# Peptides against a protein of PDB entry 3B8E, part 57

Target 1, 230 residues: chain A of PDB entry 3B8E
Amino acid sequence: PFLIFIIANIPLPLGTVTILCIDLGTDMVPAISLAYEQAESDIMKRQPRNPKTDKLVNEQLISMAYGQIGMIQALGGFFTYFVILAENGFLPIHLLGLRVNWDDRWINDVEDSYGQQWTYEQRKIVEFTCHTPFFVTIVVVQWADLVICKTRRNSVFQQGMKNKILIFGLFEETALAAFLSYCPGMGVALRMYPLKPTWWFCAFPYSLLIFVYDEVRKLIIRRRPGGWVE

## One batch from the design tools (peptide; made by RFdiffusion4, then SolubleMPNN)

Design b2_p13_4_s2 (from b2_p13_4, 12 letters changed)
Fold by OpenDDE base, seed 4:
Structure b2_p13_4_s2 (fold): chain B 230 residues (1-230), chain A 13 residues (1-13)
Amino acid sequence: as target 1 above (230 residues)
Amino acid sequence: EALELLELARELR
């Protein structure tokens, strides 16, 4: 999000506070829960990794985590961001290069895509209105991300949802997201303005996409062991 | 100021 903010010079999609809430709040318990996941049914049939040649974090894992899943997550967040701004009169094309004027508190006549003028305060309200739904979108796609991380090769349907700590983590991150989104004073304290409940559903297609993508990937791995997809 | 922003945010919904 921050890279696109700089490169495209768009209004800030996700605030620093919201990023911290993701990294320290919603991601931590779910990530820890993966340590308690049951071994895959075929784990003992796999050869042990060679510590000299097989890195714990290899290029394939980085590509999968950041290059594929991370990009889908980012796209989900940006989709929500663009929808909210479009509903408020700012079409995506109009946002390109707008950052400089958007962030200038002395410019109170920034025009939207329909010629309506926006004061600095109004613009910041809209910006902060985007932060919460973007955050919630990330949480919703993280549901899928967490679930797919349960296994390397087996389908989630084969593995099942037996990890109670993981289930707790899903509820915890959702409850935390709801708390941060709807608790009175969060708009002042965290610049996270309340969102309409409908915004929670904006991420669902992307969450489903992540899930389906990974299940298909795992299916391919199971059918064609040793492929480049592994 | 923050309260005014919250009120305005409610109006923009």
Scores: peptide ipSAE 0.006, ipTM 0.386, DockQ to the pose 0.025
Fold by OpenDDE base, seed 1:
Structure b2_p13_4_s2 (fold): chain B 230 residues (1-230), chain A 13 residues (1-13)
Amino acid sequence: as target 1 above (230 residues)
Amino acid sequence: EALELLELARELR
């Protein structure tokens, strides 16, 4: 998100505080919950990792985490961001290069795609209006990310949802996201303005996409062991 | 002023 903010010079899609809420708030408990996951049924049939040759974090894992899943997460967030700005009169093409004027408090006549003028305060309200649904979008796609991380190669349907701590983590991160989104004063304190409940559903296609993508990946791995997808 | 901004933000969503 921040790279596109710099490269495209668009209004800030995700605030620093919201990033901290993700990294320190919503992601920690779910991540810890994975330590309590049951072993995959075939784990004892696998050869032990060679610590001299086999990296814990390999190119395939980096490609999956950052290149595939992370990209889908970013696309989901930006989709929500662009939809909100478009609904407020700022089409995606118009946002390119707009950051300089957008962030200038002395410019109170920034025009949207329809010629409407926006004051600095109005622009910042719209910007902060994007932060919360972007954050919620990330949380919703993280549901899928957490679930797919339960297994390396077996389907989630084979593994099941027996990890009560993981289930608790999903509820905790969702409850925290709801609290941060709807608690009075969060707009002032965290620049997280409340969102319509319908915005939670905007991330669902991306969450489903992540889940389906990983299940297909795992299916390929199971059918063709030692392939480039492993 | 902050409350008005929050209300405006709700209307813009």
Scores: peptide ipSAE 0.012, ipTM 0.402, DockQ to the pose 0.028
Fold by OpenDDE base, seed 5:
Structure b2_p13_4_s2 (fold): chain B 230 residues (1-230), chain A 13 residues (1-13)
Amino acid sequence: as target 1 above (230 residues)
Amino acid sequence: EALELLELARELR
């Protein structure tokens, strides 16, 4: 998100404090819960890793984590961001290069895509109104990400949802996201304004996409062991 | 400033 903010010079899509709430708040308990996941049923049929040749973090893992799944997460967040701004009169094309004037407190006549003028205060309200739905979108997409991380090769349907700590993690991150979104004072403290409940559903297509994509990937690996997808 | 922004946000909803 921050790289696109710099390159495209758009209004800030996600605040730094909000990012810290994701990294230190919503992601920790779910990540720890994976340590309690049951081993896959076929683990004893796999050759052990060669510590001299095989890296724990290889290019394939980096490609999956950052290049594919991470990009889908970012796309989900940006989709929500652009929809909110479009509903408030700022079309995506109009946002390119707008950051300089958007962040200038002395400019109170920034025009939207329809010629309406926006004061600095009005613009900042809209910006901070985008931060919370972007954050919630990331949390909803992380549900799918956490679930797909339960296994490397087996389907989630084969593995099942038996890890009670993981289920607790999903509940905890959701409850924390709701708390940060709706608790009084969060707008002042974290620049997170309350969102309409409908914005929680904007991420669902992307969450489903991640889940389906990973299940298809795992299916290919099971049918063609030793392929480029593994 | 933050309180004024919150009041404005309430009016815009």
Scores: peptide ipSAE 0.012, ipTM 0.418, DockQ to the pose 0.024
Fold by OpenDDE base, seed 2:
Structure b2_p13_4_s2 (fold): chain B 230 residues (1-230), chain A 13 residues (1-13)
Amino acid sequence: as target 1 above (230 residues)
Amino acid sequence: EALELLELARELR
C-alpha cells in the first residue's frame, strides 16, 4: 500500500498505525498457530529436503507468498479503498497525483471528479474513513491466506480444520479487528473510524479468489509432482 | 482537531 502511495501519489490508503495493528496484532496468533498444524498425510512418503541445495524459503515460495498471494491481498485492500473514494466523489483516475494537494492543509478547494470542492478537514475524514475498511479487508483476506497455508500439497478439504489453535487464531484476529473498528475512541486514538458492517463483505471475493487459486495450485502439484509449481 | 474530524465524519455518514 505504501509503495503505491509513493509511486502513484495517491492519498494514503492505509495508515501506519493500522499497518502495525496488522503486523503485530492480527497476524501474530494466526502465524504461530501454523506451527501446530498437523502433518500432511503423505509427508513421510516424501524424500527429506537436502539442506545444501533446498532452501526452506525458496524463490518459488517467495513468489507465491509475496508475488501472487500478497498481490491479491493488496488488490483487495485497494479495491475497498477505491470504492470508498469513488462513493465520496473521487474516481480512481482522479486520485493519481492528487496526494500533494490532498495533504496540503492550506488548499481547501481540492476538486473531486465531479467538480465539488473539498476542504482539508473533509479530505482527511475521507482518508481516515478508508483506513478501517482497508484494515478489515486485509483481515478477511488473511482468513483465506491462513487456511491455505495449512498445507503445501494436500487440499484443505483433505487436511481438514482440526487445528484448534488455528481456529482460535481466526477468532482472535476477527475479534481484534472488530474491537479496533468499533470500540469508542479508536477514531481519535488510531485514526480508525467506525466501519459500516457492509464493508466486511468487500473482501469476500478476494478471499474466495485466494482459496480457489491455491486449491488449483495444489491440485496441479498433486497431479504433476516435481513441477515448477511446487 | 481529532474530535472535530470525528464529528464531521458522523455528519458525512
Scores: peptide ipSAE 0.012, ipTM 0.423, DockQ to the pose 0.024

Design b2_p13_4_s3 (from b2_p13_4, 11 letters changed)
Fold by OpenDDE base, seed 3:
Structure b2_p13_4_s3 (fold): chain B 230 residues (1-230), chain A 13 residues (1-13)
Amino acid sequence: as target 1 above (230 residues)
Amino acid sequence: LFRQLLELARELR
């Protein structure tokens, strides 16, 4: 989010406090829960990891986590961001290069895509209105990411949802997201204004896409062991 | 590669 804010010079899609709430709040318990996941049925057929040559975190893992899944997560968040700004009169193409004027408190006549003028205060309300739905979009996409991370090779349907700590993590991150989104004073304290309940559904297509993508990938790995996808 | 990614994601989580 912050990279696109700099490169495209768009209004800030996701606040720094909101990023901290994701990284330290919603992701910690789901992350810890994966340590308690049951071994896959084929784990004993794999060679032992060589601790000297085989890193726990390898380039392949980083490439998938940040390169593929992370990109889909970012796309989901940006989709929600662009929808909210478009509903408020700012079409995606009009946002390109707008940051300089958007963040200038002395410019009170920034025009939207329809010629409506926006004061600095009005622009900041719309910006902060984007932060909460972007955050919630990431949490909804993280549901799929957590579930797909249960297995390396087996389908989630083969592994099942038996990890109670993982289920607890999904409820915890959702409850925390709801608390941060709707608790009185969060708009002032965290710049996270309350979102319309309908914005929770904006991420569902992307969450489903991640899940389907990973299940197809795992299916390919099962059918073609030792392929480039492994 | 993707299996290693998921295992690592499991280990990081």
Scores: peptide ipSAE 0.000, ipTM 0.258, DockQ to the pose 0.033; fails the geometry check
Fold by OpenDDE base, seed 4:
Structure b2_p13_4_s3 (fold): chain B 230 residues (1-230), chain A 13 residues (1-13)
Amino acid sequence: as target 1 above (230 residues)
Amino acid sequence: LFRQLLELARELR
Protein backbone atom coordinates (compact mmCIF):
# COMPACT_ATOMS: atom_id res chain seq x y z
CA PRO B 1 0.00 0.00 0.00
CA PHE B 2 2.65 2.52 1.00
CA LEU B 3 4.73 1.94 -2.14
CA ILE B 4 1.76 2.73 -4.38
CA PHE B 5 0.96 5.74 -2.21
CA ILE B 6 4.46 7.07 -2.91
CA ILE B 7 4.75 6.07 -6.58
CA ALA B 8 1.26 7.07 -7.72
CA ASN B 9 0.90 9.99 -5.27
CA ILE B 10 -2.59 8.85 -4.31
CA PRO B 11 -4.39 9.56 -1.03
CA LEU B 12 -3.15 7.25 1.75
CA PRO B 13 -4.93 3.91 1.28
CA LEU B 14 -3.91 2.41 4.62
CA GLY B 15 -2.56 4.10 7.72
CA THR B 16 0.77 3.11 9.23
CA VAL B 17 -0.90 2.33 12.55
CA THR B 18 -3.28 0.02 10.72
CA ILE B 19 -0.33 -1.67 9.01
CA LEU B 20 1.23 -2.24 12.42
CA CYS B 21 -2.06 -3.74 13.60
CA ILE B 22 -1.86 -6.19 10.69
CA ASP B 23 1.79 -7.08 11.19
CA LEU B 24 1.75 -7.30 14.99
CA GLY B 25 -1.92 -7.84 15.79
CA THR B 26 -3.70 -9.93 13.19
CA ASP B 27 -0.76 -11.83 11.67
CA MET B 28 1.20 -12.76 14.79
CA VAL B 29 -1.00 -15.50 16.24
CA PRO B 30 -1.83 -17.03 12.84
CA ALA B 31 1.87 -17.12 11.91
CA ILE B 32 2.82 -18.79 15.21
CA SER B 33 -0.02 -21.27 14.73
CA LEU B 34 1.68 -22.68 11.63
CA ALA B 35 4.47 -23.98 13.86
CA TYR B 36 1.89 -26.31 15.40
CA GLU B 37 0.51 -27.57 12.09
CA GLN B 38 0.49 -31.32 11.66
CA ALA B 39 2.83 -32.79 9.12
CA GLU B 40 1.32 -33.62 5.76
CA SER B 41 0.16 -37.23 5.56
CA ASP B 42 2.68 -37.97 2.80
CA ILE B 43 5.68 -36.11 4.28
CA MET B 44 7.38 -39.32 5.41
CA LYS B 45 7.07 -40.69 1.86
CA ARG B 46 9.21 -37.83 0.51
CA GLN B 47 12.96 -37.67 0.57
CA PRO B 48 14.31 -35.41 3.29
CA ARG B 49 15.56 -32.05 2.11
CA ASN B 50 19.30 -31.62 1.94
CA PRO B 51 19.96 -29.14 4.78
CA LYS B 52 23.03 -27.78 2.94
CA THR B 53 21.40 -27.14 -0.45
CA ASP B 54 17.67 -26.97 0.24
CA LYS B 55 16.77 -23.89 2.25
CA LEU B 56 13.66 -23.87 4.42
CA VAL B 57 12.67 -20.66 2.65
CA ASN B 58 13.51 -20.98 -1.01
CA GLU B 59 12.98 -18.59 -3.93
CA GLN B 60 9.83 -20.47 -4.85
CA LEU B 61 8.23 -19.92 -1.44
CA ILE B 62 9.21 -16.25 -1.53
CA SER B 63 7.80 -15.91 -5.05
CA MET B 64 4.57 -17.61 -4.02
CA ALA B 65 4.15 -15.68 -0.77
CA TYR B 66 5.14 -12.20 -1.92
CA GLY B 67 4.84 -12.38 -5.68
CA GLN B 68 1.54 -14.21 -6.05
CA ILE B 69 -0.49 -14.32 -2.84
CA GLY B 70 0.79 -10.96 -1.60
CA MET B 71 -0.15 -9.35 -4.91
CA ILE B 72 -3.68 -10.76 -4.73
CA GLN B 73 -3.99 -9.44 -1.17
CA ALA B 74 -2.79 -6.00 -2.23
CA LEU B 75 -5.18 -5.99 -5.20
CA GLY B 76 -8.05 -6.86 -2.87
CA GLY B 77 -7.23 -3.97 -0.55
CA PHE B 78 -6.79 -1.52 -3.40
CA PHE B 79 -10.02 -2.66 -5.01
CA THR B 80 -11.88 -1.75 -1.83
CA TYR B 81 -10.03 1.57 -1.65
CA PHE B 82 -10.85 2.51 -5.25
CA VAL B 83 -14.49 1.48 -4.87
CA ILE B 84 -14.95 3.68 -1.79
CA LEU B 85 -13.28 6.66 -3.42
CA ALA B 86 -15.24 6.15 -6.64
CA GLU B 87 -18.50 6.04 -4.68
CA ASN B 88 -17.47 9.39 -3.19
CA GLY B 89 -16.78 10.91 -6.61
CA PHE B 90 -13.05 10.21 -6.97
CA LEU B 91 -12.38 7.96 -9.95
CA PRO B 92 -9.07 6.02 -9.94
CA ILE B 93 -7.53 8.12 -12.72
CA HIS B 94 -8.31 11.32 -10.83
CA LEU B 95 -6.49 10.04 -7.74
CA LEU B 96 -3.15 9.90 -9.56
CA GLY B 97 -1.03 12.81 -8.37
CA LEU B 98 -3.83 14.10 -6.11
CA ARG B 99 -1.98 13.41 -2.82
CA VAL B 100 -0.22 16.78 -2.65
CA ASN B 101 -3.45 18.73 -2.85
CA TRP B 102 -5.34 16.10 -0.85
CA ASP B 103 -3.04 16.41 2.16
CA ASP B 104 -2.82 20.22 2.01
CA ARG B 105 -4.86 21.67 4.86
CA TRP B 106 -5.09 25.05 3.17
CA ILE B 107 -6.74 23.72 0.01
CA ASN B 108 -10.45 23.36 0.70
CA ASP B 109 -11.63 23.23 -2.90
CA VAL B 110 -10.13 19.98 -4.22
CA GLU B 111 -12.38 18.87 -7.03
CA ASP B 112 -13.54 15.31 -7.52
CA SER B 113 -14.11 13.67 -10.90
CA TYR B 114 -17.50 15.39 -11.15
CA GLY B 115 -16.40 18.91 -10.20
CA GLN B 116 -17.61 18.72 -6.59
CA GLN B 117 -15.33 20.61 -4.23
CA TRP B 118 -14.08 18.87 -1.10
CA THR B 119 -12.83 20.52 2.06
CA TYR B 120 -9.79 19.16 3.86
CA GLU B 121 -12.00 17.69 6.59
CA GLN B 122 -14.29 15.99 4.10
CA ARG B 123 -11.30 14.51 2.27
CA LYS B 124 -9.82 13.14 5.48
CA ILE B 125 -13.14 11.57 6.43
CA VAL B 126 -13.18 9.74 3.09
CA GLU B 127 -9.51 8.75 3.45
CA PHE B 128 -10.03 7.33 6.94
CA THR B 129 -13.19 5.62 5.72
CA CYS B 130 -10.91 3.69 3.34
CA HIS B 131 -8.49 2.52 6.07
CA THR B 132 -10.92 0.23 7.90
CA PRO B 133 -12.26 -1.58 4.81
CA PHE B 134 -8.72 -2.01 3.49
CA PHE B 135 -7.67 -3.51 6.81
CA VAL B 136 -10.69 -5.82 6.96
CA THR B 137 -10.04 -6.86 3.36
CA ILE B 138 -6.52 -7.90 4.33
CA VAL B 139 -7.82 -9.90 7.30
CA VAL B 140 -10.38 -11.72 5.13
CA VAL B 141 -7.78 -12.64 2.50
CA GLN B 142 -5.44 -13.72 5.31
CA TRP B 143 -7.98 -16.41 6.21
CA ALA B 144 -7.39 -18.00 2.85
CA ASP B 145 -3.64 -17.36 2.99
CA LEU B 146 -3.29 -19.01 6.38
CA VAL B 147 -5.38 -22.01 5.35
CA ILE B 148 -3.42 -22.57 2.12
CA CYS B 149 -0.13 -22.32 4.03
CA LYS B 150 -1.06 -25.43 6.03
CA THR B 151 0.20 -27.67 3.26
CA ARG B 152 2.66 -27.62 0.38
CA ARG B 153 1.22 -30.46 -1.68
CA ASN B 154 -1.86 -31.96 -0.06
CA SER B 155 -5.24 -30.32 -0.43
CA VAL B 156 -6.60 -28.57 2.64
CA PHE B 157 -9.45 -31.07 2.45
CA GLN B 158 -6.93 -33.89 2.89
CA GLN B 159 -5.07 -32.15 5.73
CA GLY B 160 -8.20 -30.99 7.54
CA MET B 161 -8.58 -28.27 10.16
CA LYS B 162 -7.16 -30.10 13.18
CA ASN B 163 -4.80 -27.35 14.35
CA LYS B 164 -6.72 -25.76 17.22
CA ILE B 165 -4.18 -22.94 17.53
CA LEU B 166 -4.70 -22.03 13.87
CA ILE B 167 -8.46 -22.02 14.36
CA PHE B 168 -7.97 -19.82 17.41
CA GLY B 169 -5.77 -17.51 15.34
CA LEU B 170 -8.50 -17.13 12.71
CA PHE B 171 -11.01 -16.18 15.39
CA GLU B 172 -8.53 -13.87 17.13
CA GLU B 173 -7.66 -11.92 13.98
CA THR B 174 -11.35 -11.65 13.08
CA ALA B 175 -12.26 -10.49 16.58
CA LEU B 176 -9.42 -7.97 16.54
CA ALA B 177 -10.54 -6.71 13.13
CA ALA B 178 -14.09 -6.32 14.43
CA PHE B 179 -12.84 -4.56 17.57
CA LEU B 180 -10.70 -2.10 15.60
CA SER B 181 -13.53 -1.50 13.12
CA TYR B 182 -16.43 -0.99 15.52
CA CYS B 183 -15.08 -0.02 18.95
CA PRO B 184 -15.96 3.57 19.86
CA GLY B 185 -12.98 5.90 19.66
CA MET B 186 -11.06 3.94 17.00
CA GLY B 187 -11.77 6.72 14.51
CA VAL B 188 -9.89 9.14 16.76
CA ALA B 189 -7.23 6.75 18.05
CA LEU B 190 -6.37 4.84 14.86
CA ARG B 191 -8.09 6.92 12.16
CA MET B 192 -10.26 3.90 11.44
CA TYR B 193 -13.86 4.86 10.93
CA PRO B 194 -16.67 2.34 11.42
CA LEU B 195 -17.24 -0.08 8.59
CA LYS B 196 -20.56 -1.05 7.11
CA PRO B 197 -20.92 -4.82 7.52
CA THR B 198 -21.38 -5.20 3.76
CA TRP B 199 -17.74 -4.24 3.17
CA TRP B 200 -16.60 -7.48 4.82
CA PHE B 201 -17.94 -9.28 1.77
CA CYS B 202 -15.90 -7.21 -0.70
CA ALA B 203 -12.84 -9.30 0.16
CA PHE B 204 -14.56 -12.68 -0.26
CA PRO B 205 -13.98 -12.97 -4.01
CA TYR B 206 -10.27 -12.38 -3.45
CA SER B 207 -10.13 -14.83 -0.55
CA LEU B 208 -11.86 -17.41 -2.74
CA LEU B 209 -9.47 -16.61 -5.60
CA ILE B 210 -6.45 -17.22 -3.34
CA PHE B 211 -7.91 -20.48 -2.11
CA VAL B 212 -8.86 -21.75 -5.57
CA TYR B 213 -5.53 -20.67 -7.03
CA ASP B 214 -3.56 -22.55 -4.40
CA GLU B 215 -5.75 -25.66 -4.58
CA VAL B 216 -5.29 -25.71 -8.37
CA ARG B 217 -1.53 -25.23 -7.89
CA LYS B 218 -1.41 -28.12 -5.43
CA LEU B 219 -3.51 -30.25 -7.77
CA ILE B 220 -1.02 -29.59 -10.58
CA ILE B 221 1.88 -30.52 -8.26
CA ARG B 222 0.14 -33.78 -7.35
CA ARG B 223 -0.55 -34.64 -10.99
CA ARG B 224 2.87 -33.55 -12.29
CA PRO B 225 5.50 -34.28 -9.64
CA GLY B 226 8.78 -32.45 -10.24
CA GLY B 227 7.20 -29.61 -12.20
CA TRP B 228 8.38 -25.99 -11.95
CA VAL B 229 5.24 -25.21 -9.92
CA GLU B 230 6.45 -27.47 -7.04
CA LEU A 1 10.26 11.38 -0.38
CA PHE A 2 11.86 11.63 3.04
CA ARG A 3 9.89 14.79 3.80
CA GLN A 4 6.73 13.04 2.73
CA LEU A 5 7.52 10.15 5.05
CA LEU A 6 8.17 12.57 7.90
CA GLU A 7 4.95 14.44 7.25
CA LEU A 8 3.09 11.15 7.15
CA ALA A 9 4.70 10.18 10.45
CA ARG A 10 3.66 13.53 11.93
CA GLU A 11 0.08 13.19 10.75
CA LEU A 12 -0.12 9.76 12.31
CA ARG A 13 0.76 11.27 15.65
Scores: peptide ipSAE 0.006, ipTM 0.343, DockQ to the pose 0.020
Fold by OpenDDE base, seed 1:
Structure b2_p13_4_s3 (fold): chain B 230 residues (1-230), chain A 13 residues (1-13)
Amino acid sequence: as target 1 above (230 residues)
Amino acid sequence: LFRQLLELARELR
């Protein structure tokens, strides 16, 4: 998110507080829950990792986590961001290079794509209105990410959802997201303005995409052991 | 993120 903010000079899509809420709030319990996941049924049939040759974190895992899944997550967030700004009169093309004027407190006549003038206060309201849905989008996408992380090779349907701590983590992160999104005063305290309930569904296609993508990946790995996809 | 953390650190100051 921040890289695109710098490169494209767009209004800030995700605030620092919101990022901290993701990293420290919504991701911790889910991540810890994976430590309590049941072993895959075939784990004892796999060769032990060679500590001299096999890295715990390999290039393939980095590519998958940051290059593929992370990019889909970012796309989901940016999709929500662009939709909200477009609904408020700012088309994606118009946002390019707008940051300098957007963040200037002395400019109170920033025009949207339709020639409507926006005061600094109005612009910040719409910006902060984007932060919460972006956050919620990440949480919804993280549901899929967490679920796919239950297994390395087996399908989630083979593994099942028996990890009660993981289920609790999904509820906790969702409840926290709802609390941060709808609790009175969060707009002032955290710059997280309330979102319409419909925005929760904006991320669902991306969450489904991640899930399907990983299940297909795992299916390919199971059918073609030793492939480049592993 | 680092710049945002620096901004947050400045706001907390």
Scores: peptide ipSAE 0.006, ipTM 0.395, DockQ to the pose 0.023
Fold by OpenDDE base, seed 2:
Structure b2_p13_4_s3 (fold): chain B 230 residues (1-230), chain A 13 residues (1-13)
Amino acid sequence: as target 1 above (230 residues)
Amino acid sequence: LFRQLLELARELR
């Protein structure tokens, strides 16, 4: 998010406080819960890794975690961001290069895509209105990410949802997201304005995409062991 | 695709 903010010079899509809430709040307990995941049913049928060549965290795993899945997560957040801004008159193409004028408190006549002028205060309300939905979008996408991380090879349907700590983590991150989104004073304290309940659903297509993508990946791994996808 | 998603988002509103 922050890289695109700098490169494209768009209004800030996700605040620093919201990023900290993701990294230290919503994602921490779920991530720890993976340490308690049950072994895959076929783990004892696999050959031991070669300790000289095979790393526990290989480039492929990094590429999946930070590359492909991370990109889908970011796209989900940006989708929500662009939808909110478009609903307020700012089309995606109009946001390019707008940051300089957007962040200038002395410019009170920034035009949207339809020629409507926006004061600094109005612009900041819209910006902060994006922060909470972006955050919630990431949390909803993290549901899928956490579930797919339960296994490397087995389908989630084969592994099942037996990890009670993981289930607790999913509820905890959701409860925290709801608290940060709806608790009175969060708009002032954290610049996280209240979220309309409908915005929770904006991430669902991306969560489904991540889930389907990983299940297909795992299916390919099961059918073609030793392929480029492992 | 973006337009379709925007329309879907509007329908969900």
Scores: peptide ipSAE 0.000, ipTM 0.263, DockQ to the pose 0.025

Design b2_p13_4_s4 (from b2_p13_4, 12 letters changed)
Fold by OpenDDE base, seed 2:
Structure b2_p13_4_s4 (fold): chain B 230 residues (1-230), chain A 13 residues (1-13)
Amino acid sequence: as target 1 above (230 residues)
Amino acid sequence: EALELLKLARELR
């Protein structure tokens, strides 16, 4: 999100505080829960990894995690961001290069896509209105991401949802997201304004996309073991 | 400023 903010010079889509809440809050328990996941049914049938040649984190895993899944996650967040701004009169194309004027407190006549003028205060309200939905979108997408991380090769349907710690992690991150979104004072403390419940659904297509994508990937791996997709 | 922004945000919603 921050890279696109710099490159495209758009209004800040996700605040630094919200990023910290993701990295240190919502992601911590879910990530730890993966350490308690049951072994895949075929794990003992696989040859041991060669520690000299096979990296634990290889280029394929990095590409999958950051280049593919991470991009889908980012797209989900940005979709929510663009929808909110569009509902407030700022179409995506109009946001390009707008940051400089957007962040200038002395400019009180920034025009939206329809010629309406926005004061600095009004713009900052809209900006901070994006932060919470973007955050929640990431959390909802992380549900799918966590579930797909349960296995490397087997389908989630083959593995099942037996990891109680992972289930607890899903509830914990959701509860934390709800707390940060709806607790009184969070708007002042964290610049996270209350979220309309409908915004939780904006991430669902992307969560489904991640899940389907990974299941298809795993299906390919099972049908063609030793392929470049592994 | 934050309190004023919150008031304005409530009015816009």
Scores: peptide ipSAE 0.013, ipTM 0.437, DockQ to the pose 0.024
Fold by OpenDDE base, seed 4:
Structure b2_p13_4_s4 (fold): chain B 230 residues (1-230), chain A 13 residues (1-13)
Amino acid sequence: as target 1 above (230 residues)
Amino acid sequence: EALELLKLARELR
């Protein structure tokens, strides 16, 4: 999000506070829960990794985590961001290069895509209105991300949802997201304005996409062991 | 400033 903010010079999609809430709040318990996941049914049939040649974090894992899943997550967040701004009169094309004028408190006549003028205060309200739904979008796609991380090769349907700590983590991150989104005073304290409940659904297609993508990937791995997809 | 923003946010709903 921050890279696109710089490169495209768009209004800030996700605030620093919201990023911290993701990294320290919603991600931590779910990530820890994966340590308690049951071994895959076929784990003992796999050869042990060679510590000299097989890195714990290899290029394939980085590519999968950041290059594929992370990009889908980012796209989900940006989709929500663009929808909110479009509903407020700012079409995506109009946002390109707008950051400089958007962040200038002395410019109170920034025009939207329809010629409506926006004061600095109004613009910041809209910006902060984007931060919460972007955050919630990330949480929703993290549901899928967490679930797919349960296994390397087996389908989630084969593994099942037996990890109670993981289930707790899903509820915890969702409850925390709801708390941060709707608790009175969060708009002042964290610049996270309350979102309409409908915004929670904006991420669902992307969450489903992540899930389906990974299940298909795992299916390919199971059918064609030793492929480049592994 | 934050309180004014919250008031405006309520009006924009």
Scores: peptide ipSAE 0.012, ipTM 0.408, DockQ to the pose 0.025
Fold by OpenDDE base, seed 5:
Structure b2_p13_4_s4 (fold): chain B 230 residues (1-230), chain A 13 residues (1-13)
Amino acid sequence: as target 1 above (230 residues)
Amino acid sequence: EALELLKLARELR
C-alpha cells in the first residue's frame, strides 16, 4: 500500500498506525495457532529436506507468499479503497497525482471528478473513512490466508478444521477488528472511523479467490508431483 | 480538530 501511495501519488490508502494494528494485533494469534496444526496425512511419504541444499524459505515459497497471495490481498484492499472514494465523488483516474493537493491544509477547494469542492477537513474525513474498511478487508482476506496455510499439499477439506486454537485465532482477529473499528475514541486515537457493515462484504470475493486459487494449486501438486508449482 | 472531524464524520453518515 505504501509503495503505491508513493509511486501513484494517491491519498494515503492505509495509515501507518493501522498497519501496526494488523502486524501486532490481528496477525499474531493466528500465526501462533499454526504451530498447533496437525501433520498432513502423507508427511511420512515425503523425503526429508536436505539441510545443505534445500532452504527453509525458497524462491517458490517467497513467490507464493509475497508474489501471489500478498498481491491478491493488496488488490482486495485497493478495491475497497477505490470504491469508497468513487462513492464520494473521486474516480480512480482523478486520484493519480492528487496527493500533493490532498494533503495541503491551505487548499480548501480541491475538486472531485464531478466538480464539487472539498475542504481539507472534508478530505481527511474521507481518507480516514477509507482506512478502516481497508483494514477490515485485510482481516477478511487473512481468514482465507490462514486457512490455506494449514496444509502444504493436502486439501483443507482433507485436513479439516480440527485445530481449536486456529478457530479461536479467527474469532480473536475478527473481534479485535470490530473493536478497533467501532469502539468510541478510535477515530481520534488511531484515525479509524466507523464503517458501515456492508464494507465487510467487499473483501469476500477476494477471500474466496485466495481459497480457490490455493486449492487448485494443491490439486495440481497432488496430480503432478515434482512440477514447477511445488 | 479531531473532535470537529468526528462531528463532521457523523453528519456525513
Scores: peptide ipSAE 0.013, ipTM 0.436, DockQ to the pose 0.025
Fold by OpenDDE base, seed 3:
Structure b2_p13_4_s4 (fold): chain B 230 residues (1-230), chain A 13 residues (1-13)
Amino acid sequence: as target 1 above (230 residues)
Amino acid sequence: EALELLKLARELR
């Protein structure tokens, strides 16, 4: 989010505090829960990792995590961001390069895509209104990400949802997201204004996309062992 | 992550 904020010079999509809430709040328990996942049924058919040659985090894992899944997550967040700004009169094309004027406190006549003028205060309200839905979008997409991380090769349907700690992690991150989004005072403290409940559903297509994408990938790996996808 | 922490530290000041 921050890279696109700099490169495209758009209004800040996600606040620094919200990012910390993701990294330290919503992601920690889910990540720890994966350590308690049951081994895949085929694990004993795999050769042991050579600690001298085989990295724990390899290029394939980085490519999947950051290059593919991470991009889908980012797209989901930005989709929500652009929809909110469009509903408030700022079309995506108009946001390009707008940051300089958007963040200037002395400019109180920034025009939206329809010629409506926005004061600095009004613009900041809209910006902070985007932070919470973006955050929630990431959490919803992380549900799928966590579930797909349960296995490398087997389908989630083959592995099942037997990890109680993982299930707890999904509830914990969701409860924390709801708390941060709707608890009184969070708007002032975290610059996270309350979101309409409908915004939770904006991420569902992306969450489903991640899940389907990974299940298809795993299916290909199972049908063609030793392929470039493995 | 490090850059985000630095920004947060500036906003809290």
Scores: peptide ipSAE 0.011, ipTM 0.483, DockQ to the pose 0.025; fails the geometry check

